# Ledger of designs, part 97: peptides against a protein of PDB entry 7UQJ

Target 1, 160 residues: chain A of PDB entry 7UQJ
Amino acid sequence: PELYQNFNITPPRGVLFHGPPGTGKTLMARALAASCSSDERKITFFMRKGADILSKWVGEAERQLRLLFEEAKKHQPSIIFFDEIDGLAPVRSSKQEQIHASIVSTLLALMDGMDNRGQVIVIGATNRPDAVDPALRRPGRFDREFYFPLPDVKARFKIL

## One batch from the design tools (peptide; made by RFdiffusion4, then SolubleMPNN)

Design b2_p14_4_s3 (from b2_p14_4, 7 letters changed)
Fold by OpenDDE base, seed 5:
Structure b2_p14_4_s3 (fold): chain B 160 residues (1-160), chain C 160 residues (1-160), chain D 160 residues (1-160), chain A 14 residues (1-14)
Amino acid sequence: as target 1 above (160 residues)
Amino acid sequence: as target 1 above (160 residues)
Amino acid sequence: as target 1 above (160 residues)
Amino acid sequence: MLEYTDEDLKIPEF
């Protein structure tokens, strides 16, 4: 309830941040976590990189995802931020289908299994929203999307 | 002098970064500090949260501000970054007038008392520029303002 | 010359941004690019992810690095930002030695081959500075390092 | 398909 009140959002299970690299997606997720954290309500912020889960946990990536969601639920209200979620959940039809399919399936199941009462928000960040498996972008998963454009040239000139 | 030459700016005593949370205000302040630091010239970066000065230093916030500005002057060139400056310097007409009035007055005096030769920049960041006391936004204080837009205002509204 | 005057830095060929994830390394690099760009002097900002060069350009990563440095030189003054440079240039002693060794060697050669008169800065960002090949961290390459700490509530940072 | 092309990743020359 209240985590979502802080977002002024009807509780999204998942939010996709997309936009050019270094547009502040990761920073926004952290700043949201920080802004939603008060002395009265600490929000636990978990961050993972999609590529790191694949590379560090070769053969255990699914287990690590499960553990991440368990920890996030245990420490709720919490935010799970997946930086480069396209590295974790590439489109199923990609040449790397076999390695990613089980991980994507696990992430889908974990997002579906998030009890509606869980104060866990999942934020995925990508530079390539279309490289994210469309199954993740369905209602009840990453069903909200935010575009992060390049900081407008005009905003840069004011800083000079 | 040189810190301000790096900005191509007539030395602002204070710069107000304003914009939605997570738009990179804190990061920009750190960026500026890093960019202005060289092997030849190290810039000391001081960071405080407005709310933290009030909450941690109940009854000593003024003294802590004075100490902060003294340390910044001692370690010049330096940047003082006030994150959530609206938490430190709420508009005087708010019901919290009495507790904040002295702190605001101290910050005003400290900014006014910054010798024009001091290589101390004060950066205030806020998500609510209109919640910052207008007295801070006057010439010789936070007389430069930079808007940090959300990368996509339209995308933010779609999540609401 | 002038790109480095904007930094007040003896021209580093390479700067390593390191620190915990989402401490704003990417946004810093963009902010630096923006702050160094003026109406009088446009800085071209190139961004690549280490992992993307490896994954998108399997077998052509070296060529893509060469092209990137050529384009950066052609559009100087310029910044090449490698996000997750540890993904491009893992420590040579890792079990993935063979695939990365040629790419690391190419990056080393490109950084060494940057004419001292070239207005090209290379910024590498990593969450794991120790995962970057030490050969990249030598003088004439990424010989300057900036730590991006987590925003600790206590953080006075001397940006060295 | 908002693949930010290499062109979209180029900060336009200011």
Scores: peptide ipSAE 0.007, ipTM 0.260, DockQ to the pose 0.044; fails the geometry check
Fold by OpenDDE base, seed 2:
Structure b2_p14_4_s3 (fold): chain B 160 residues (1-160), chain C 160 residues (1-160), chain D 160 residues (1-160), chain A 14 residues (1-14)
Amino acid sequence: as target 1 above (160 residues)
Amino acid sequence: as target 1 above (160 residues)
Amino acid sequence: as target 1 above (160 residues)
Amino acid sequence: MLEYTDEDLKIPEF
């Protein structure tokens, strides 16, 4: 919340962090959650894995997503972090495609249903930005994308 | 402590982390502190803010710096992290300049007084490396500088 | 490279980063890799996932580990990062246990075979430190452990 | 801005 406010940038409803594995997407999300909270304004950080939403919550995944967004709204300002959000993308099996499509549809509806005035930021992290449903990348959803590049040999953060 | 030994690089007494706000300087300092502690060799992490040293410790700031360095030496291996070390730089008011100059002089003396064999590392973090007194950036002080770039679209320093 | 020299601590051959998901383990490994490289001394960063070692390299996993360590040694100074190293831990199936035990034995031998003079650091990251084989946690292997706590409401890892 | 207390900066003794 605060990082975006300080830059006078309309807070995105959703932010897509994408880049190679171990490039740190999950930590930046946590860091943003941490950085945006003051003593007066504690940010609540919620984390879910995309694959866990599909595997652990079979048949209840939609309900669990709704509860997550309600809890995040109740504890605003808040960040919802979806690690491996590409895990919500349809895998090539038709039965899984329907389940995935329903979960993605629910996530779309939840992101669309967030009032622009709500202090809830959704961060998706993926190693495969191309595997994320383009519908999630539209304005009002994950409309901001942040590429996390491999530390190129030149831009080695020299923490000596 | 150990990652650096393998690279046969002369250990800095002080390390300056610099870069825009939100680039992970404070995290990296904490994570280095965490990363240097084992079950057998716990690293003690001390943190102070540059602005707090000036504001909270008015008239005692020099003494508090001395006590901090003594405590860090007593609890070695240790890391002293100065967040917002540019907050020790003179603000344009003549009265504050004298107080700041005295505090900076004390910090210089404390860094110069560290025996090269001491297991105390000083990390300064700043968003304004140009606002850090050049005297602090000399060999034997903050003689190593680490730029934390903005995550530029290509060279986003993945502080993930 | 340099922070660790100051502490006169015998450089670990292996460092275990452990803590809840998204606490920044993979980042810290990359940031350390990045940090340790200068214009004159470029550190090569190698990354593998523990689960990928088991699943993608079935029957060749040991050979791929050997090649990885040889390449890391050839490109020293280097860091080998094993993300999800707990994925090398035995899953309760007897056939997988034998394959896992063989891969773990190979990793143990490779870590033990690193000359203390080698500029190769191995970083393991896990969300389940208790699921990592205690043999990997012995001196000369992953003998340094770094907890990446959840940013507790108080101890929010300020990745600013 | 997350202010950590000096106590929150203690690496938890595991």
Scores: peptide ipSAE 0.000, ipTM 0.260, DockQ to the pose 0.036; fails the geometry check
Fold by OpenDDE base, seed 3:
Structure b2_p14_4_s3 (fold): chain B 160 residues (1-160), chain C 160 residues (1-160), chain D 160 residues (1-160), chain A 14 residues (1-14)
Amino acid sequence: as target 1 above (160 residues)
Amino acid sequence: as target 1 above (160 residues)
Amino acid sequence: as target 1 above (160 residues)
Amino acid sequence: MLEYTDEDLKIPEF
């Protein structure tokens, strides 16, 4: 509740952060996790890279996704952050279709199976929103999108 | 033209960003990409990690580099950003020489083959400029170098 | 000496940076490294991820830690930054105990073996200080802790 | 010489 209340966000099952790389998508996801953590309410933050789930867990990616969502549910309130989610759930293209299709279908089922009353937020980050399977961008999944523009050059020179 | 004009840069074929990690090399490359993008003129930004080109594309790294440069040329104006370029083009050391030598020679040929009239900028980022093959640091390649010092502690406390 | 003098830090063998992810722990560690680097005195910065030491160096993690500390000692003044140190030195939980226990014991011994006169600082970063083995948080190890709060929402909107 | 490991090369996840 508080996580969603703090942002006046109708509890999205998922939020897609998209924009150029290093626009602070990961930073913002981490910011959200901590701004919603109080001394009374610690939020568990789970970070996974889409490409790492495919490459490190060949043949077990579906199981690892299920375990991730179970663990997130167990450690509520929690945030699951998928960095480079386009690596995990690419738009279905012909030749490598079957492996990606099963992983995408598993992620879809996991997001659909989340009771919106659960204190689990899923954040996907991508530099290529058009490379994310449109099925993930439907209502009840990644139904909110935040564009991360590049900071104006002037803003960056204040950080350097 | 405009990309180079905005920076008063005689069109370098490549710019090497070097400095400690997290000094904002990637952030600056992205800032450059955006500051040069107008509503009328979108710049296509290609990011690759040097280590990923070697590890993910075993035996196809040369082909992937060629495809990257072709795609960048097709989507002009474009920026190719190589993060961790020392991972792609390490200084030639004796034992793994052949694979790295061929990839380096391909990158050299691709940078040399860029017509200076093309709106393609190549940015390499490294924390170890001395680990980058000196052949890449010659005129017409990464012939400009930018050192990224760490921001003074005072500058960072304004972001926290 | 100068590294510790610049921060008015009684030379901690280790500093634990804790706080929400993306609060700039790694950024601060890097800022410290450079603010302490002068033209006359270059600091060598060693970064390791706790999870990577466990996953990439299965069976050699202890040796890799020893080599890391030896290399840091050889390249004084130096900073060893352990990102996600809770991945390397988790609180001892029952089932995977033996491998983690040996790695933790090695890290403890390495930190204890550092002469406080050596210009080696160890910085651990975690989002979960309670997940770090309490033995690492004792005097002469990670005996200083810095909490990294989230920057106020307003501070982040100036960077975006 | 600032020897940065390949892990040192990773821009901190902002």
Scores: peptide ipSAE 0.000, ipTM 0.259, DockQ to the pose 0.069; fails the geometry check

Design b2_p14_4_s3 (from b2_p14_4, 7 letters changed)
Fold by OpenDDE base, seed 4:
Structure b2_p14_4_s3 (fold): chain B 160 residues (1-160), chain C 160 residues (1-160), chain D 160 residues (1-160), chain A 14 residues (1-14)
Amino acid sequence: as target 1 above (160 residues)
Amino acid sequence: as target 1 above (160 residues)
Amino acid sequence: as target 1 above (160 residues)
Amino acid sequence: MLEYTDEDLKIPEF
């Protein structure tokens, strides 16, 4: 409950951050995690990169996803941030991706299996929302999407 | 001497940056490294992630830590930045972490073995100072702690 | 053509970002990638860390570099960002680095093999330009270098 | 556990 209140978001199981690279998606996910952490209620923030889950855990990626969600559930309130989620969940119709299909199916099942009573938020970040499996963008999964426009190049140069 | 003068800090062997995620701990560690680099005195900045030292170097992590400290000593003045140090040095009392215990012991020994005459600063960053082994938070190790509060969400949105 | 026009840079095969850590090299590489992405022309941004390419892909690192460059070529216009490129391409004269020599040779060959007609930019970031193999800093490779000075500590504290 | 991997500081590959 409170985790979702702190987000001012009706409890989505997942939120997709999309927009050009370096628009601060990762920084925002971290900021949200941090803003929802109070001294009274520490939020546990899990971060994984989509491509790394595939490449590091060839043959074990599904088990690692399950463990990640179990750990997130154990350390509630928690945020699971998938950076580059398009690397984890590429569109199923791409001819090359039998190994991706099982991982995507596992992620779908894990998101579907999250009790609405759990204080776990999943944030996916991508530059390619169209490269994310449409099944992940359905209600009960990444059912909210936030676009991160390019800050004006001048704004970025003032920050650099 | 001068490295510590540039920090305006009495020479701690280690400094713990703690605070919510994305509060800029890594950015600050880098900023400090950079601010202490003059044209006359380049500081060598070593960065490692705690979890990566464990996962990439299963069975060799202790040797890699030793090599890191030797390289840092060789390239003085230097900063060793451990991002997510709680991933490297979890609390010894956690039942699951025999492999972590040896790495933590090695890190402790390396920090204790740093001559106060060395121009090596160790910066650890974590969101979970309570998940860091208390032995690391003792005098002569991470004996200084800096809290990074959440920048007001509005301040982050102006940077994004 | 247009990717290079958007950078206001004559098409270098590679650009070396160097300067103290956390001077925003990674942030700039992202900002450049993003500034060169228009709604009409999405730039694909590949990021790798030099040390990770070596450590994760022991025996396969050369193949992974080849695949990275092929993917970047396939997804043109694209940017390959090597963070901590000194970890990938240490100076060949260091006595310990037989494994690094082959990877460096592969990276050199890949950069040399990039057709000037390709819309692929390679950005390397390091704090230690002197630790990067001088062969990488030659024309047709990382032939442009951008120094990132420390923003005044006060400027960084306003961004944090 | 805020696991900032070097990969977590990685710029998302887009």
Scores: peptide ipSAE 0.000, ipTM 0.171, DockQ to the pose 0.060; fails the geometry check

Design b2_p14_4_s4 (from b2_p14_4, 6 letters changed)
Fold by OpenDDE base, seed 1:
Structure b2_p14_4_s4 (fold): chain B 160 residues (1-160), chain C 160 residues (1-160), chain D 160 residues (1-160), chain A 14 residues (1-14)
Amino acid sequence: as target 1 above (160 residues)
Amino acid sequence: as target 1 above (160 residues)
Amino acid sequence: as target 1 above (160 residues)
Amino acid sequence: MLEYTDEDLEIPEF
């Protein structure tokens, strides 16, 4: 966030971290949150798992998403990190269409409703970028994508 | 790995990684797998998510575990990494006892059946160590536990 | 540690973690330390910051390094983690040559003096591998180097 | 039950 202010770069509303599992997507999100926090400016970090929002809040997932975004806005500057976002907003498979459609629509609306002046960044992490609804990957949403390669297995191999 | 050679320590069959989400448990498991492979000796890394074994293989979870351990043994030296192992082997809550009991019993038997000469290490990762069946946390199974603290936010701040 | 027993790999005396800041070098070192500790065999983890050794112990840095290595040897199996090791052993810039030369010489001697039977691993972390005295990067010292890539540099640039 | 919840994830307010 601070780097964006210093660079006069318009902060992305949404960033998609994608890559193989255990490439440090979640760790990077936390490290970024930490790195953007200073003694003068703390960043509030909200973490949710996509599958947990669906499973813990059956029938209330929309409400929980709205509350999360409101809380993030109240505690700005903030980062919302969705781990396994493909679990929250999967590409519509025929068997689960309605519930997922509503949640996706709500998440889309929440991301679209964030003004460019808001100091809220949304990070989605997935092992399956193609399993994320393409509507989330459009400009103004998760319009920035970051591939987390497997750390060159050879480079880490020398490690131990 | 090399520390143990110098230690003449019997390699643990199982290691439990526990700590807050996004503390790099999965990344560490991959890094360990990576670090133990050399140009001369590649380690085969098997990764499964606990909940996926239950959900994708309803009624076949036992068979899939057996196949996984056989494949790991064929491709030794190998690491089996169970992400979210608490999803595979939760503490027996009265409501889900039979299916979970069978899977837990199978995993226990597979871990107990690994000979000390086998080049197979099992890593379980969880955010809820107390949600893992205590039988898995006994000597000869996941008898080594590793706490992944939140990276001291100060330590990461100074890294950036 | 255990994978090396199975691999018959000679333990490194020293491992250099290098890569951009916040790539999880310190986290990895802690998680490795954790991952080597069992209920039966705890690994003692010593962490020092390179700059702190110089700044906190002006005129005693050599003595503090000797004490640290002695303590690590007493508490073996142990890991000594030097965060920001480039702060402890910078490439000799003309203005700080004598103090740094003595500290570097002491650290070199301590690493060289570790017998292959010692159960002490030294991990150095740096953001600037080329700022580390080349004498530390030689065989028998930090002779294993590990690049921590930025998970896609584009990810950080777009969040920051 | 040691559940590492989101509370454990609060970047400690310095």
Scores: peptide ipSAE 0.029, ipTM 0.375, DockQ to the pose 0.052; fails the geometry check
Fold by OpenDDE base, seed 3:
Structure b2_p14_4_s4 (fold): chain B 160 residues (1-160), chain C 160 residues (1-160), chain D 160 residues (1-160), chain A 14 residues (1-14)
Amino acid sequence: as target 1 above (160 residues)
Amino acid sequence: as target 1 above (160 residues)
Amino acid sequence: as target 1 above (160 residues)
Amino acid sequence: MLEYTDEDLEIPEF
């Protein structure tokens, strides 16, 4: 994200990293958080797994999301990284609808409630972008997607 | 990294990682350094920022580069990673010409002075490959380039 | 990666990437796989999640591991990346012992059965190295460990 | 088994 300031690129409010498992979505989010932290300006990196929010915070997921966004706002500049966000915000048509619908609605409201001037970037990572509620993929939310293809074998000698 | 011994690939003297900021250039350099270290053979990873060499070592940058390469040579196998190398080795035509010209000339000489048997690899990272002196991008120097595209929505996992 | 040919470094049979979630373990493994592929020599990258092998391949996990290693051996040079390997090879003392013990034993045998001349590298990633069976962390297996610290502010420049 | 062929494994040509 400091990366984007240097280039006069308005930081995305939300970025969806999608692609096959282990394509490094989580790493990029952390790398982004990392590269945006100077000795003078530490970026606070908040990480949550989508499945953890549902499984560990049963009945409190909405509150935990609010607290997360408040904490991120308090510790600006910050990145909120949702790993496996398809687990947190599945497409609303699943029979577990009501709980998921509330969580998604809370996340949508939190994304929408971010001032354009807020130094909070939300990164979602998924192996299944089509399993993420399309409402999250709209402008002002995860409005930038980043497909993470499997790294080619040829380019793999270039990275190692 | 140990993967490469099996492949009879002549190690590059220098590798330029280029691409938009946050594309994982520094991470990759570290990953390389990490993956190349065994319990028996630790690769020494020397990291410098191009801007730091100019700002922190005003008037001593050439000497610091020499010392860095000597230290890297002493601690072979080693990697020298120059992050933001465009800050260290800008195109010679910039009005800060004389200081930069000397630093570039020193780096060129240090890259050229590496015996093909030297176990020192130099990795440069830049967001602006065109801002790097073309002399550094010649054979025997940063002769291998690695484009770290912005993870385009689909292309981003190629870097990650 | 070409770095290591110069160093006569016996490629690790296995490398354990460990550290907090999203420290870039999976990306690094992919980056490693990427950097080891040339235009002439493509490195085949096999990725598996530890939990997926257990959950998707109930009763067939051992066979799937054998097939994976055979395929990796057939497509040398290759990398096998186990993401969340603590899910695949938990410490044998957990009451789910028998199924996990067989899987761990199969993985151990496959790691041990790798000829030192084999161009197959196994990378495991975990957030909990202590949850991985210590037998996997022995020489000739995941004998090299890479701690992916939370990118502390200083380490954040190291990842990006 | 998702056999990702070389084509599926597009790391950018460095």
Scores: peptide ipSAE 0.000, ipTM 0.234, DockQ to the pose 0.050; fails the geometry check
Fold by OpenDDE base, seed 2:
Structure b2_p14_4_s4 (fold): chain B 160 residues (1-160), chain C 160 residues (1-160), chain D 160 residues (1-160), chain A 14 residues (1-14)
Amino acid sequence: as target 1 above (160 residues)
Amino acid sequence: as target 1 above (160 residues)
Amino acid sequence: as target 1 above (160 residues)
Amino acid sequence: MLEYTDEDLEIPEF
């Protein structure tokens, strides 16, 4: 919340962090959470893995997503971080596609149901931005995308 | 402590982490502290904010800096992390400039007084490297600078 | 290269980064690689995933590991980062155990074959330190372990 | 599910 407040930027409902593995997407999300919490404004950080949403929450994934968003709203200002959000993308089985489509639909509804005035930021991280449902990338959802490049060799040269 | 030994580089007394807000400077400092502590060699991590040095330590800031460096030396190997070290730079009031000049002078003396063999590393983090007193950036002080780039310049310009 | 030189610690051949998912292990490895490469001393960063070593390199994993270490040695100073190194740990099938045992044995031999004077650092990252073969955790291999705590207060107490 | 409260994100001021 504070990074966005300090920049006078309308807080995105959702931010997509994408880039090669180990570019620091998960760490940046945590660092953003940490950097946005002041003594006066503590920021609650919620983390889920996309693959865990599908594997551990079989049959209750939608309910668990709703509870997560309710808890994040209750503890606002808050950040919900979905690591490996491409893990919510359908794997090739029609049965999994239906389950994934339902979970994605629930996530869409939860993101759309967040009031723009709510101090809840959703961060999705993926190594495969093209595997993320385009519906998640629309305005009011993950409408801001951050490419985590490989630390370009050139950026290393100014650090040393 | 180990990654750097392999490279036979003269150890900096001070390292300046600079870059835009939320680039992970504070997190890197913590993670360096964590990455330097092994089961056999625990690294003590001290953290202060530049603004807190001016606001919370009014009238005792110099003494508190001395105590911090003494404690860091007593608990070596250690890292002193100054977050927002540009907060020690003068704000436009002549009275604050004198107080800031005294604190900066004390910090300079403390960094100069560290034996090159001491296992105390000072890390300063700032979003405004140009607001850091050039005297702090001289050899034997913050003589090494680490630019924390934005995750791709293009991606941040869409946030801003 | 520099933070660690100050601490007069025998440079690890291998460093194990362990801790819960998203604690920044991969980013730290990249940031260490970045922080070690000066204009005069560029550090080459090599990254592999443990699971990719087993799945993508089936039948050539040992050869690809050898080539990786040769390339890292050719481009020294260098860092080899193994993300998800616990992915080299045996899955419960006897056939996979043999393949994994062979790959682990090759990695052991490659780490043991690194001259202590070589400017090659190997970083392994895992979420499951107990799933990493104890043979990899011996002196001259991943003999240094860095716990990446959750930013939970309790996890910081294990780094100190 | 790892929930981090701000106390968990708070750098202990040493």
Scores: peptide ipSAE 0.000, ipTM 0.207, DockQ to the pose 0.044; fails the geometry check

Design b2_p14_4_s4 (from b2_p14_4, 6 letters changed)
Fold by OpenDDE base, seed 5:
Structure b2_p14_4_s4 (fold): chain B 160 residues (1-160), chain C 160 residues (1-160), chain D 160 residues (1-160), chain A 14 residues (1-14)
Amino acid sequence: as target 1 above (160 residues)
Amino acid sequence: as target 1 above (160 residues)
Amino acid sequence: as target 1 above (160 residues)
Amino acid sequence: MLEYTDEDLEIPEF
C-alpha cells in the first residue's frame, strides 16, 4: 500500500511474482511488507500457501479465503501473500478442475470485490506463471507480474 | 568466518550487502550464518537494525555497540548482522551529523579493533549503499560489497 | 558438500531447515548451494517440493525420488533441496498414512543408502518440523536442524 | 510455459 501511495499510484490489487523456486519471491513479498511498514504505518502481512489452503481446509477452502480477505481488509493496510498460488488456482482446464474450480472462482470474486479504496495488496508467488489461471492474470486482479530470475552467476561470485 | 578461512582467505572483517529492499540481504546473512554453523562449530548470529539501535538506545547506542561486539567476540565464531546499516551509519555530511557521528565513530573503532584472529564477521545490509559512511567501506571494515539486485528490474518497474 | 569437506567434517546427509513461512529457508538452501559452488567445484542444486512430488507423480513418487537421488549422486557434489518436506513426509500417524507411508519409506531408504562418501546433501525445509516424520529426523538422515525464526527485532540467535 | 519447477538448476560455481 504505502509503496504505491507514496508514488500517488493506485496500488495494484494483485501482483504475481514468478520465477524459479527459491529466487526469493516469498522473501521479496515479506521484505516488501516490511519495507512498506514504518513506525507510522504498520502493514499487516498475511501469508498462505495455495497447497495448504487446499489440503488443510478440504471442503472449507472457500470460507478460509473469504475469512482471509475479511481479516486483511480489517487490518488494512495489508498484504496477502499467496505462496505457490498455482497450488490454489491451477489452470481451469487441468485434470483437477472440479476440486479447484470453486476455489479459483472464490479467489476471483474476492479480488474483484476488493474495493478500490481498500489498502489490501494481494501478492501471488509461483514457480509456474503459466500454471496460474489466466483469469487471475487479468486487469483488476494479478495485473502486474514480476519475474524473479535465478540470482545471476556474477552476483554469486562476488559473495566469495 | 569459516567460509573464508577454508579458502585460506583472510576473512573480511566486514561485508556490505546492498540492493533493493527484499532482495534477500537479511536472508543471505542468516543463510551464511546457518551455512557456517555445523554441529562441530556453531556460529552465533547477532542481528541488529541500525534504526533500532538509534531509537531504542538513545544516548546508549555506543555502549550497546560495544556490548554487541564484546558478545560477538565472546561467542565467536560469530556474525554481527546490521540490517539497515544506513540507519546506524548515515553519511557524516548529513544534517543528522552530530547524533550519528559518535555512533559511526564507535562502529569504525570497533571494526578496526577487531583482532585479525577474531572469528567475527560483520555484515551490513542496506538498500542505500551511498547512504553508508564511506569510512565504513574502507579496507579493514566493510571492504567487501555484494550487490543484491532485484530479481527483475524490468518486472519491478511494472509494479509501479 | 564443500563447506563440510573444507572443514574435514563429514557432510551431514540431511539438514532440516525449519521456521515460520518465508523466513528464507528456500533462499538459504540456494545461497548455501551457491556458496558451496566455486569455479573449481560446481554444486548441482536439485529442488523439489514435497507436495509437487505427491501431486505431479501420483503413483510414481517413489520412482521420482529414486531418480532424483540417482541424478544427485551422478552430478555430485550436489544438494537436494526439499521445499515443504512436510508435504512429502507427513507424520506417519496421520489419516493420510497409506498414501505417504511408501514415499516416506522410500525417502528414508534413499537417505540411509547414501554412501558416506557421497557428496550429496539433502536439505529439507518445513514450516512445521513436528509434521515431519520423526524417522527422518534421526541420525544419518535429517540429523541437523536449523531454526529460521521470524526476524524479531530482538533476535540474537544462536544458530545451533 | 515457464515451468521453473523440475529443471535441475545448475547453480553455477561461486
Scores: peptide ipSAE 0.000, ipTM 0.243, DockQ to the pose 0.043; fails the geometry check

